# Designs tried in a protein design run: peptides against a protein of PDB entry 5EIB. Part 3

Target 1, 366 residues: chain A of PDB entry 5EIB
Amino acid sequence: VDLEPGTMDSVRSGPFGQIFRPDNFVFGQSGAGNNWAKGHYTEGAELVDSVLDVVRKESESCDCLQGFQLTHSLGGGTGSGMGTLLISKIREEYPDRIMNTFSVMPSPKVSDTVVEPYNATLSVHQLVENTDETYCIDNEALYDICFRTLKLTTPTYGDLNHLVSATMSGVTTCLRFPGQLNADLRKLAVNMVPFPRLHFFMPGFAPLTSRGSQQYRALTVPELTQQMFDSKNMMAACDPRHGRYLTVAAIFRGRMSMKEVDEQMLNVQNKNSSYFVEWIPNNVKTAVCDIPPRGLKMSATFIGNSTAIQELFKRISEQFTAMFRRKAFLHWYTGEGMDEMEFTEAESNMNDLVSEYQQYQDATAD
Target 2, 366 residues: chain A of PDB entry 5EIB as posed
Amino acid sequence: VDLEPGTMDSVRSGPFGQIFRPDNFVFGQSGAGNNWAKGHYTEGAELVDSVLDVVRKESESCDCLQGFQLTHSLGGGTGSGMGTLLISKIREEYPDRIMNTFSVMPSPKVSDTVVEPYNATLSVHQLVENTDETYSIDNEALYDICFRTLKLTTPTYGDLNHLVSATMSGVTTCLRFPGQLNADLRKLAVNMVPFPRLHFFMPGFAPLTSRGSQQYRALTVPELTQQMFDSKNMMAACDPRHGRYLTVAAIFRGRMSMKEVDEQMLNVQNKNSSYFVEWIPNNVKTAVCDIPPRGLKMSATFIGNSTAIQELFKRISEQFTAMFRRKAFLHWYTGEGMDEMEFTEAESNMNDLVSEYQQYQDATAD

## One batch from the design tools (peptide; aimed at target 1 H125 P196)

Design b1_p8_5_s1 (made by RFdiffusion4, then SolubleMPNN; from b1_p8_5, 3 letters changed)
Fold by OpenDDE base, seed 2:
Structure b1_p8_5_s1 (fold): chain B 366 residues (1-366), chain A 8 residues (1-8)
Amino acid sequence: as target 1 above (366 residues)
Amino acid sequence: SSLAHKGV
């Protein structure tokens, strides 16, 4: 789905364009112009029914519909505005199904789009209410990984999207292969989401290795485990040491000893016990899939529900507040039929979410 | 094409 036709041509001409049904390409003629209001109330609202017709048809073809997975950007007008409109409409029609998102957070290190903090704040407000699971994929963290860890001098969107695809492949492993922990979206939500609003995840991937070092690196279970818990391997620009883990899932892929995985996972929890809440028993879940990712002998994917995710929301809120206090660019949104009150409500709900994470960070067992 | 050859 896109409001620009050129995006669909790029997907169709791509190496995987033939895996999608031609009738499932829904697109507009007028893009959102990086405006959430165009995505949500005007251009996106004209296209949404055509998308819902496709969603219904594909849902009816499922033997067992678990839920939906949306991949979108929160900085752009289509992914943010139309993406959140679609989430709302799908939730209204399928209230008992899991809504899962891969939400790409904007960063001024990656994009010069000045209004991205508005689009992100308005989107986070919708995601708090209308999703069950949200993977926070932060363009700032992706850029820093590409530059510092992968030793890419000029990271491209292709390099960032490669990390996104690695992460998405990792977190969906249990859904795609039989006999795994968290084998459905609902079981994942039950294990990862202790409180309904606190459903924002910090994903991570190991190994993160530069091209020059790949040939010399032994992949071991201890090294994968240590890298997976390293803040430099997180796909969200938050330091887990500044918060506490509510819940964690670890997904190992490749031929390895389950005993060795369990020993290393116990060791990393014990070493980092101060960074976990003590009042959620058995809050770390581990899965092992014998099928490695393509081109690796083994990998580990991390899913963290951490109170440190508030650092990401605070960054967006600070950028939002700096513009909104001056009413900068606001006329582009109000001109599409939005009220200034919708901005204030979205800011308030995101600040409430930050306060909720802080409350559970400071909570003791007593 | 700077595909970082991480096997996904």
Scores: peptide ipSAE 0.014, ipTM 0.538, DockQ to the pose 0.018
OpenDDE base, seeds 1, 3, 4, 5: peptide ipSAE 0.006, 0.008, 0.006, 0.008; ipTM 0.496, 0.442, 0.507, 0.497

Design b1_p8_5_s2 (made by RFdiffusion4, then SolubleMPNN; from b1_p8_5, 3 letters changed)
Fold by OpenDDE base, seed 3:
Structure b1_p8_5_s2 (fold): chain B 366 residues (1-366), chain A 8 residues (1-8)
Amino acid sequence: as target 1 above (366 residues)
Amino acid sequence: SSLAHSGV
């Protein structure tokens, strides 16, 4: 789905374009112009029914519909505005199904789009209410991984999207291969989301290795375990040491000892015990899939529900507030039929979410 | 750049 035809042509002409049904390419003629309101109220609203018709048709063809998975950017107008409209409409029609998202957070290090803080804040407001699971993929963290860890001097969108693809494949491993822990979206939600609003995940991937260092790095369970808990490997720009993990899932891929995985996972929890809440028992889940990702002997994917995710929301909120206090660019949103009150409601709900994460961070076992 | 993570 897109509001621009050129993106659909790029997907259709791409190496995987033939895996999608031609009728499932739903697109507009006029893009959202990086405006959430254009994606949500105008151009996106004109297209949403055509997307819902496809969603219904594909849902009816499922033997067992678990839920929906959306991949979108929160900085753009289409992914943010139309993406959140679709989430709302799908939630209304399928209230008993899991809504899962891969939400790409904007960063000034990656994009010069001045209105990204508005689009992100307005999107987060919708994601808090209408999703069950949201993987926060932060362009700032992706850029920093590419630059600092991968030693790429000039990270490209191709380099960032490669990290996104690796992460998405990692977190979906349990859904794609039988006999795994969290083999369905609902079991993942039950294990990862202790409180309904606190469903924002910090994903991470290992091994992250620069091209120059690949030949010198041993891929071992201890190295994967240490790296996936390293703050520098988080694909959300948050330091887990500034918060506490509510829940964690680790997905190992490749031929390895389950015993060695369990020992290393216990060791990393014990070393980082101060960064876990003490009042959620058995809050770390581990899965091992014998099938490695293509081109690797082994990998580990991390999913963290941490109160440190508030750093991401605070960053967006600070950028939002700086613009909104000046009423900068608001006329582009209000001109699409949006009320200024929706900005204030979205800012409030995101600040409430930050406060809720802080409350659980400060909570002690009685 | 062939990042080694083919997540397929």
Scores: peptide ipSAE 0.012, ipTM 0.564, DockQ to the pose 0.021
OpenDDE base, seeds 1, 2, 4, 5: peptide ipSAE 0.009, 0.000, 0.008, 0.008; ipTM 0.540, 0.365, 0.570, 0.531

Design b1_p8_5_s3 (made by RFdiffusion4, then SolubleMPNN; from b1_p8_5 with A1S H4A)
Fold by OpenDDE base, seed 4:
Structure b1_p8_5_s3 (fold): chain B 366 residues (1-366), chain A 8 residues (1-8)
Amino acid sequence: as target 1 above (366 residues)
Amino acid sequence: SSLAHTGV
């Protein structure tokens, strides 16, 4: 789905364009112009019914519909505005189904789009209420990984999207291969989401290795385990050491010793015990899939529900507040029929979410 | 290619 036709043409002409049904390409003509309100109330609202018709048709073809997965950006107008409209409409029609998102958080390091903090804040407000699981894929963290870890001097959207695709492949491993932990979206939610609003995940993928060091790096279970718990490996720009893990899932892929995985996972928990909440027993889950990702012998994918995710929301909130206090660019949103009150509600709800994470960070077993 | 960095 897109409000611009050129994105659909890029997908169709791509190496995998043939895996998608032609009738499942729903697109507009005008785009959202990086405006959430165009995506949500105007251009996106004109297209949403055509998307819902496709969603219904594909849902009816499922023997056992678990839920939905949306991949979208929160900085743009289409992914943010129309994406959250779609989430709302799908939630209304399928209230008993899991809503999972891969939500790409904007960063000034990656994009010069001044209104991204508005689009992100308005989107987070919708995601808090209408999703069950949200993978926070932060363009800031992706850029920093590309630059610092991968040694890319000028990270591109192609390099960032490669990390996104690796992460998506990792977290969906249990859904795609039989006999795994979290083999369905609902089991993932039950294991990862102790409180309904606290469903924002810090993803990570290992190995991440620069081209110059690949030949010298062993792929071992200890190295994968150490890397996936490293703050520099988080695909959300948060330091887990500034918060506490509520829950963790680790998904190992490739032929490895389960015993070695369990030993390394126990060791990393014990070393980092101060960064876990003590009042959630057995809050680390581990899966091992014998099928490695393409081109690797082994990998590990990390999913963290951490109170440190509040650093990401605080960053967006600070950027939002700086513009909103001046009413900068608001006329572009209000001109599309949006109320200024919705900005205040979205800011409030995101600040409440930050406060909730802080409350559970400070909670003791007493 | 970016593919070489993550092996995916």
Scores: peptide ipSAE 0.017, ipTM 0.628, DockQ to the pose 0.019
OpenDDE base, seeds 1, 2, 3, 5: peptide ipSAE 0.026, 0.005, 0.011, 0.016; ipTM 0.633, 0.410, 0.621, 0.628; seeds 1, 2 fail the geometry check

Design b1_p8_5_s4 (made by RFdiffusion4, then SolubleMPNN; from b1_p8_5, 3 letters changed)
Fold by OpenDDE base, seed 2:
Structure b1_p8_5_s4 (fold): chain B 366 residues (1-366), chain A 8 residues (1-8)
Amino acid sequence: as target 1 above (366 residues)
Amino acid sequence: PSLEHRGV
């Protein structure tokens, strides 16, 4: 789905364009112009029913519909505005299904779009209310990984998207291969989401390998486990050491000893016990899939529900507040039929979410 | 075989 036709033509002509049904390409003509209000109330609202018709058709063809997976950006107008409109409409029609998102957080290091803090704040407000599971894929973190870890002098969208694809492959492993822990979206939610609003995940991946460095240096299970818990491998720009883990899932892929994985996972928890809440028993889940990702002998994917995720929301809130206090660019949104109150409500709900994470960070077992 | 079963 896109509000621009050229994006759909690029997907269709791409190496995987033939895996999608031609009738499932739904697109507009005008684009959203990086405006959430155009995505949500005008251009996106004109297209949403055509998307819902496709969603219904594909849902009816499923033997067992678990839920929905949306991949979108929060900085743009289409992914943010129309994406959150679609989430709302799908939630209304399928209230008993899991809503899962891969939400790309904006960063000034990656994009020059000045209004991204508005689009992100308005989107986070919708995600708090209408999603069950949200993977926070932060362009700030992706850029820092590419630059600092992968030693890419000028990271491209192709480099960032490579990290996104590896992470998405990792976190969906249990859904795609039989006999795994968290084999469905609802089981994942039950294990990862202790409180309904606290459903924002910090993903991570190991090993982080640059394109073309096929150094088949087989990492060991201890090295994978250590790298997976390293803050430098997190796809969200927050330090887990500044918060506490509510829940964790680890997904190992490749031929390895289950016993060695369990020993290393116990060791990393014991060494980092101060960074876990003590009042959620058995809050770390581990899965092992014998099938490695393409081009690797083994990998580990991390999913963390950490109170440190508040650092990401605080960054967006600070940028939002700096613009909104001056009403900068606000006329582009109000001109599409939005009220200033919708901005204030979205800011308030995101600040409440930050306060909730802080409350559970400071909570003791006593 | 679907892409799902190709070990990606």
Scores: peptide ipSAE 0.018, ipTM 0.533, DockQ to the pose 0.024
OpenDDE base, seeds 1, 3, 4, 5: peptide ipSAE 0.016, 0.000, 0.017, 0.013; ipTM 0.554, 0.403, 0.530, 0.506; seed 3 fails the geometry check

Design b1_p8_6 (made by RFdiffusion4)
Pose (drawn by RFdiffusion4):
Structure b1_p8_6 (pose): chain A 366 residues (1-366), chain P 8 residues (1-8)
Amino acid sequence: as target 2 above (366 residues)
Amino acid sequence: STAKAAHL
């Protein structure tokens, strides 16, 4: 789905472009120009019922639908504006299904548009209300990993998407292969989301590799465990050691000692016990899958529900406030008939989300 | 806002 028609061509000319159902391409003529109001209201509303028809059709041919997963950026107009409209319409029509999103956060280091904080805040507001699970993929973190760790002086979207694709493969492994833990979206959600609004996850993985060089060696289980908890291996630009984990899901892929995995996971939990909330006993679940990802014999994927994610929302909120105080470009949004109070409503909801993460960060069992 | 959690 895109309001921009040129997106259809690039996907089709891609390696697996012909595998998609031709009828499932739903596109517009213009597209939103980084205007969330255009995406949602204006233009996305024009296009949205066509998308829902296709969604309804894919759903009726499902033996037992688990739910939906949406990939989109929060900084633009279509993936952000229309994407959250689609989520709201799907929530109305399929209220008992899990909604899961892979949402990429904007960063000034990657994109040169100062309205992106507007678009992201209006979107975060929708996701806080309407999604069950959201993987926070931070362009800030992706750029820093490429620039500082992978030593790519000029990271491209291809460089960033290599990190995203490795992460998406890792976090959906329990859904795609036989296993006991978090095997479906609802079970994953019940294990990861103690409070409905706090459903923004920090993904990480190890080893971090630059595409096309080179290999190995394969990591030891200790090396995997330590790296997957490392702040430098997170896809969200937050220091996990600045907050506390409410829940964690760890996924080890490849051939390895299950016993050694158990010992290392127990080791990181009790050496660093102060970083795991004490009022949620046994809040770290571990899954092993025998099939490694491509190019690797061993890998680990980390999924964290950490109070430290408030740093991501504080950064967006500060940029949003800096722009919104001066009312810059606000007429671009209200020109599409959007209420200015929606900006204030979204800002307040995001700041409320930050306060809630802090409340549980300081909470004690006593 | 109040979350519309389907897993609950």

Design b1_p8_6_s1 (made by RFdiffusion4, then SolubleMPNN; from b1_p8_6, 4 letters changed)
Fold by OpenDDE base, seed 5:
Structure b1_p8_6_s1 (fold): chain B 366 residues (1-366), chain A 8 residues (1-8)
Amino acid sequence: as target 1 above (366 residues)
Amino acid sequence: SVPKAAWR
């Protein structure tokens, strides 16, 4: 789905364009112009019914519909505005299904789009209410990984999207391969989301290795485990050491000893025990899949529900507030039928979310 | 053979 036709043409002409059904390409002509309100109230609203028709058709073809997975950006108008409109509409029609998102958070290091803080804040407001699981894929973190870890002097969207794809492949491993624990979206939500509003995940991936260092790197379970818990491997620009893990999932892929995985996972929890809440029992889950990702012997994917995620929301909120106090560009949104009150409500709800994370960070077992 | 995944 896109509000611009050129994106769809790029997908169709791509190496995997034939995987998608032609009728499932729904697109507009005008784009959202990086305006959430265009995505949500005007151009996106004109297209949403056509998307819902496709969603219904695909849902009816499912043997067992678990839920929906949306991949979108929060900085752009289409991904943010229309994406959250779609989430709302799907939630209304399928209230008993899981809503899962891969939400790409904006960063000034990646994009010069000045209004991204508005689009992100307005989107987060919708995601808090209408999603069950949100993977926070932060362009700030992706850029920093590409630059610092991968040694890419000028990270491209292709480089960032490679990390996104690796992460998405990792977190969906248990949905794609037989398993007992977290084998479906509902079980993942139950295990990862102890409080309904606190459903924003910090993903991470290992191995992250620069091209120049790949030949010198041994891939071992201890190294994967160590890197997976390293703040430098987080796909959200938050330091887990500044918060506490509510829940964690680790997904290992490749031929490895389950015993060694369990030993290393226990060791890393014990070493980092101060960064876990003590009042949530059995809050770390581990999966092992025998099939490695393409091109790797083994990998590990991390999913963290951490109170440190508030750093991401604070960053967005600070940027939002700095613009909103000046009423900068508000006329672009209000001109699409949006009320200024919606900005204040979105800001308030995101600040409440930050406060909730802080409350649970500071909570002690009575 | 179908890949096995084990969660615990």
Scores: peptide ipSAE 0.016, ipTM 0.491, DockQ to the pose 0.028
OpenDDE base, seeds 1, 2, 3, 4: peptide ipSAE 0.000, 0.000, 0.012, 0.005; ipTM 0.429, 0.420, 0.430, 0.474; seed 2 fails the geometry check

Design b1_p8_6_s2 (made by RFdiffusion4, then SolubleMPNN; from b1_p8_6, 3 letters changed)
Fold by OpenDDE base, seed 1:
Structure b1_p8_6_s2 (fold): chain B 366 residues (1-366), chain A 8 residues (1-8)
Amino acid sequence: as target 1 above (366 residues)
Amino acid sequence: SVAKAAWR
């Protein structure tokens, strides 16, 4: 789905374009112009029914519909505005199904789009209410991983999107290979989401190695475990040491000892016990899939529900507030039928979310 | 990256 035809043509002409049904390409002509309001109230609203018709058709063809997965950006207009409109409409029609998202957070390090903080804040407001699970994939963190860890002098969207694809492949492993922990979206939610609004995940993938160091690096369970829990390896720009993990899932892939995995996972929890809440028993889940990713002997994928995720929302909130106090660019949104009150409500809800994370960070077992 | 080289 896109509000621009050129993106769909690029996907269709790509190496995997033929895996999608031609009738499932739904696209507009005008685009959203990086405006959430165009995506949500005007251009996106004109297209949404055509998308819902496809969603219904595909849902009816499922033997067992678990839920929905949306991949979108929060900085743009289409992914943010139309994406959140679709989430709302799908949730209204399928209230008993899981809504899962891969939400790409904007960063000034990656994009010069000035209105990204508005688009992101308006989107987060919708995601808090209308998703069950949201993977926070932060362009800030992806850029830093590419630059610092992968030693890429000038990270490209291709480099960032490669990390996104590796992460998505990792977190969906248990869904694609039956018999593993978190084998369905609902089980994942039950294990990862102790409180309904606190459903924003910090993902990570290991191994991440620079091209120059690949030939010298051994892939071992201890190294994967260490890298996966390293703050520099998080694909959300948060330091887990500034918060506490509510829940964690680790997905190992490849031929390895389950005993060694369990030992290393226990060791990392014990070493970092101060960074876990003590009042959620057995809050770390581990899965091992014997099928490695293509081109790797083994990997580990991290899913963290951490109160440190508030750092990401605080960053967006600060950027939002700086523009909104001056009413900068608001006429582009109000001209599409938005009320200024919706900005204030979205800011308030995101600040409430930050306060909720802080409350549970400070909570004790007593 | 290892992932980039393996998946392309």
Scores: peptide ipSAE 0.008, ipTM 0.510, DockQ to the pose 0.020
OpenDDE base, seeds 2, 3, 4, 5: peptide ipSAE 0.006, 0.007, 0.000, 0.007; ipTM 0.504, 0.399, 0.425, 0.508; seed 5 fails the geometry check

Design b1_p8_6_s3 (made by RFdiffusion4, then SolubleMPNN; from b1_p8_6, 4 letters changed)
Fold by OpenDDE base, seed 2:
Structure b1_p8_6_s3 (fold): chain B 366 residues (1-366), chain A 8 residues (1-8)
Amino acid sequence: as target 1 above (366 residues)
Amino acid sequence: SVPKAAAR
């Protein structure tokens, strides 16, 4: 789905364009122009029914519909505005199905789009209410990984999207292969989301290795485990050491000893016990899939529900507040039928979410 | 149109 036709042509002409049904390409003629309000109330609202018709048709073809997965950006107008409109409409029609998102967080290191803090804040407000699971994929973290860890001098969107694709492949492993922990979206939610509003995940991937070092690196279970818990391997720009893990899932892929995985996972928890809440029993889950990712002998994917995710929301909130106090570009949103109150409500709900994470960070076992 | 920032 896109409000610009050129994006769809790029997907069709791409190496995997033929895997999608031609009738499932829904697109507009007028893009959102990086405006959430155009995505949500005008251009996106004109297209949403055509998307819902496709969603219904594909849902009816499922033997067992678990839920929905949306991949979108929160900095743009289409992914943010129309994406959150679609989430709302799908939730209204399928209230008992899981809503899962891969939400790309904007960063001024990657994009010079001045209004991204508005689009992100308005989107986060919708995601708090209308999703069950959200993977926070932060362009700032992706850029820093590409530059610092992968030793790319000028990271491209292709380099960032490679990390996104590896992460998405990792977190969906249990859904795609039989006999795994978290084999459905609902089981993942039960294991990862102890409180309904606190459903924002920090994903991570190992190994992250520069092209020049790949040939010399032995991939071992201890090294994968250590890298997976390293803050430098997180796809969200948060330091887990500044918060506490509510829940963790680790997904190992490749031929390895389950005993060795369990030993290393126990060791990393014991070494990092101060960074876990003590009042959630059995809050770390581990899965092992014998099928490695393409081009690797083994990998590990991390999913963390951490109170440190508040650092990401605080960054967006600070940027939002600095613009909103000046009413900078606000007329572009109000001109599409938005009220200034919707901005204040979205800011308030995101600040409440930050306060909730802080409350559970400071909570002790009674 | 809101300035489409060029991809860095």
Scores: peptide ipSAE 0.022, ipTM 0.585, DockQ to the pose 0.022
OpenDDE base, seeds 1, 3, 4, 5: peptide ipSAE 0.000, 0.006, 0.000, 0.019; ipTM 0.366, 0.418, 0.412, 0.589

Design b1_p8_6_s4 (made by RFdiffusion4, then SolubleMPNN; from b1_p8_6, 4 letters changed)
Fold by OpenDDE base, seed 2:
Structure b1_p8_6_s4 (fold): chain B 366 residues (1-366), chain A 8 residues (1-8)
Amino acid sequence: as target 1 above (366 residues)
Amino acid sequence: AVAKAAWR
């Protein structure tokens, strides 16, 4: 789905364009112009019913519909505005199904779009209410990984999207392959989300190796486990050491000893026990799949529900507040029929979410 | 030659 036809033509002509049904390409003509309001109330609202018709058709063809997965950006107008409109409409029609998102957080290091903090804040407000699971894919973190860890001098969208695809492949492993822990979307939510609003995840991937450091040595299970818990491998720009893990999932892929995985996962938890809440027992889940990712012998994917995620929301909130206090660019949104109150409500809800994470960070077992 | 990460 896109509000611009050129993006859809690029996907269709791409190396994987043939895997999608032609009738499932739904697109507009005008684009959103990086405006959430155009995505949500005008251009996107004109297209959403055509998308819902396709969603219904594909849902009816499923033998067992677990839920929906949306991949979108929060900085743009289409992914943010139309994406959250679509989430709301799907949630209304399918209230008993899991809503999962891969939400790309904006960063000034990656994009010069000035209004991205507005689009992100307005989107987060919708995601808090209408999603069950949100993977926070932060362009800030992706850029830093590409630059520092992968040693790419000038990271491209292709380099960032490669990390996104690796992460998405990792977190969906249990949905696509038989593993020792076959978690469906609902089982993942039950294990990862202790409180309904606290459903924002920090994903991570191992191995992250620069091309020049790709020694033909397969990483060991201990090295994968250590790297997976390293803050430098987190795809959200948060330091887990500044918060506490509510819940964690680890997904190992490749031929390895389950015993060794369990031993290393226990060891890393014990070494990092101060960074876990003490009042959620058995809050770390481990899955192993014998099928490695393409081009790797083994990998590990991390999913963290950490109170440190508040650092991401605080960054967006600070950028939002700096513009909104001056009402900068606000007329582009109000001109599409939005009220200033919707901005203040979205800011308030995101600040409440930050406060909730802080409350649970400070909570003791008493 | 855009240096794609390890998953080529």
Scores: peptide ipSAE 0.007, ipTM 0.533, DockQ to the pose 0.018
OpenDDE base, seeds 1, 3, 4, 5: peptide ipSAE 0.007, 0.006, 0.006, 0.009; ipTM 0.556, 0.512, 0.503, 0.531; seeds 1, 3, 4, 5 fail the geometry check

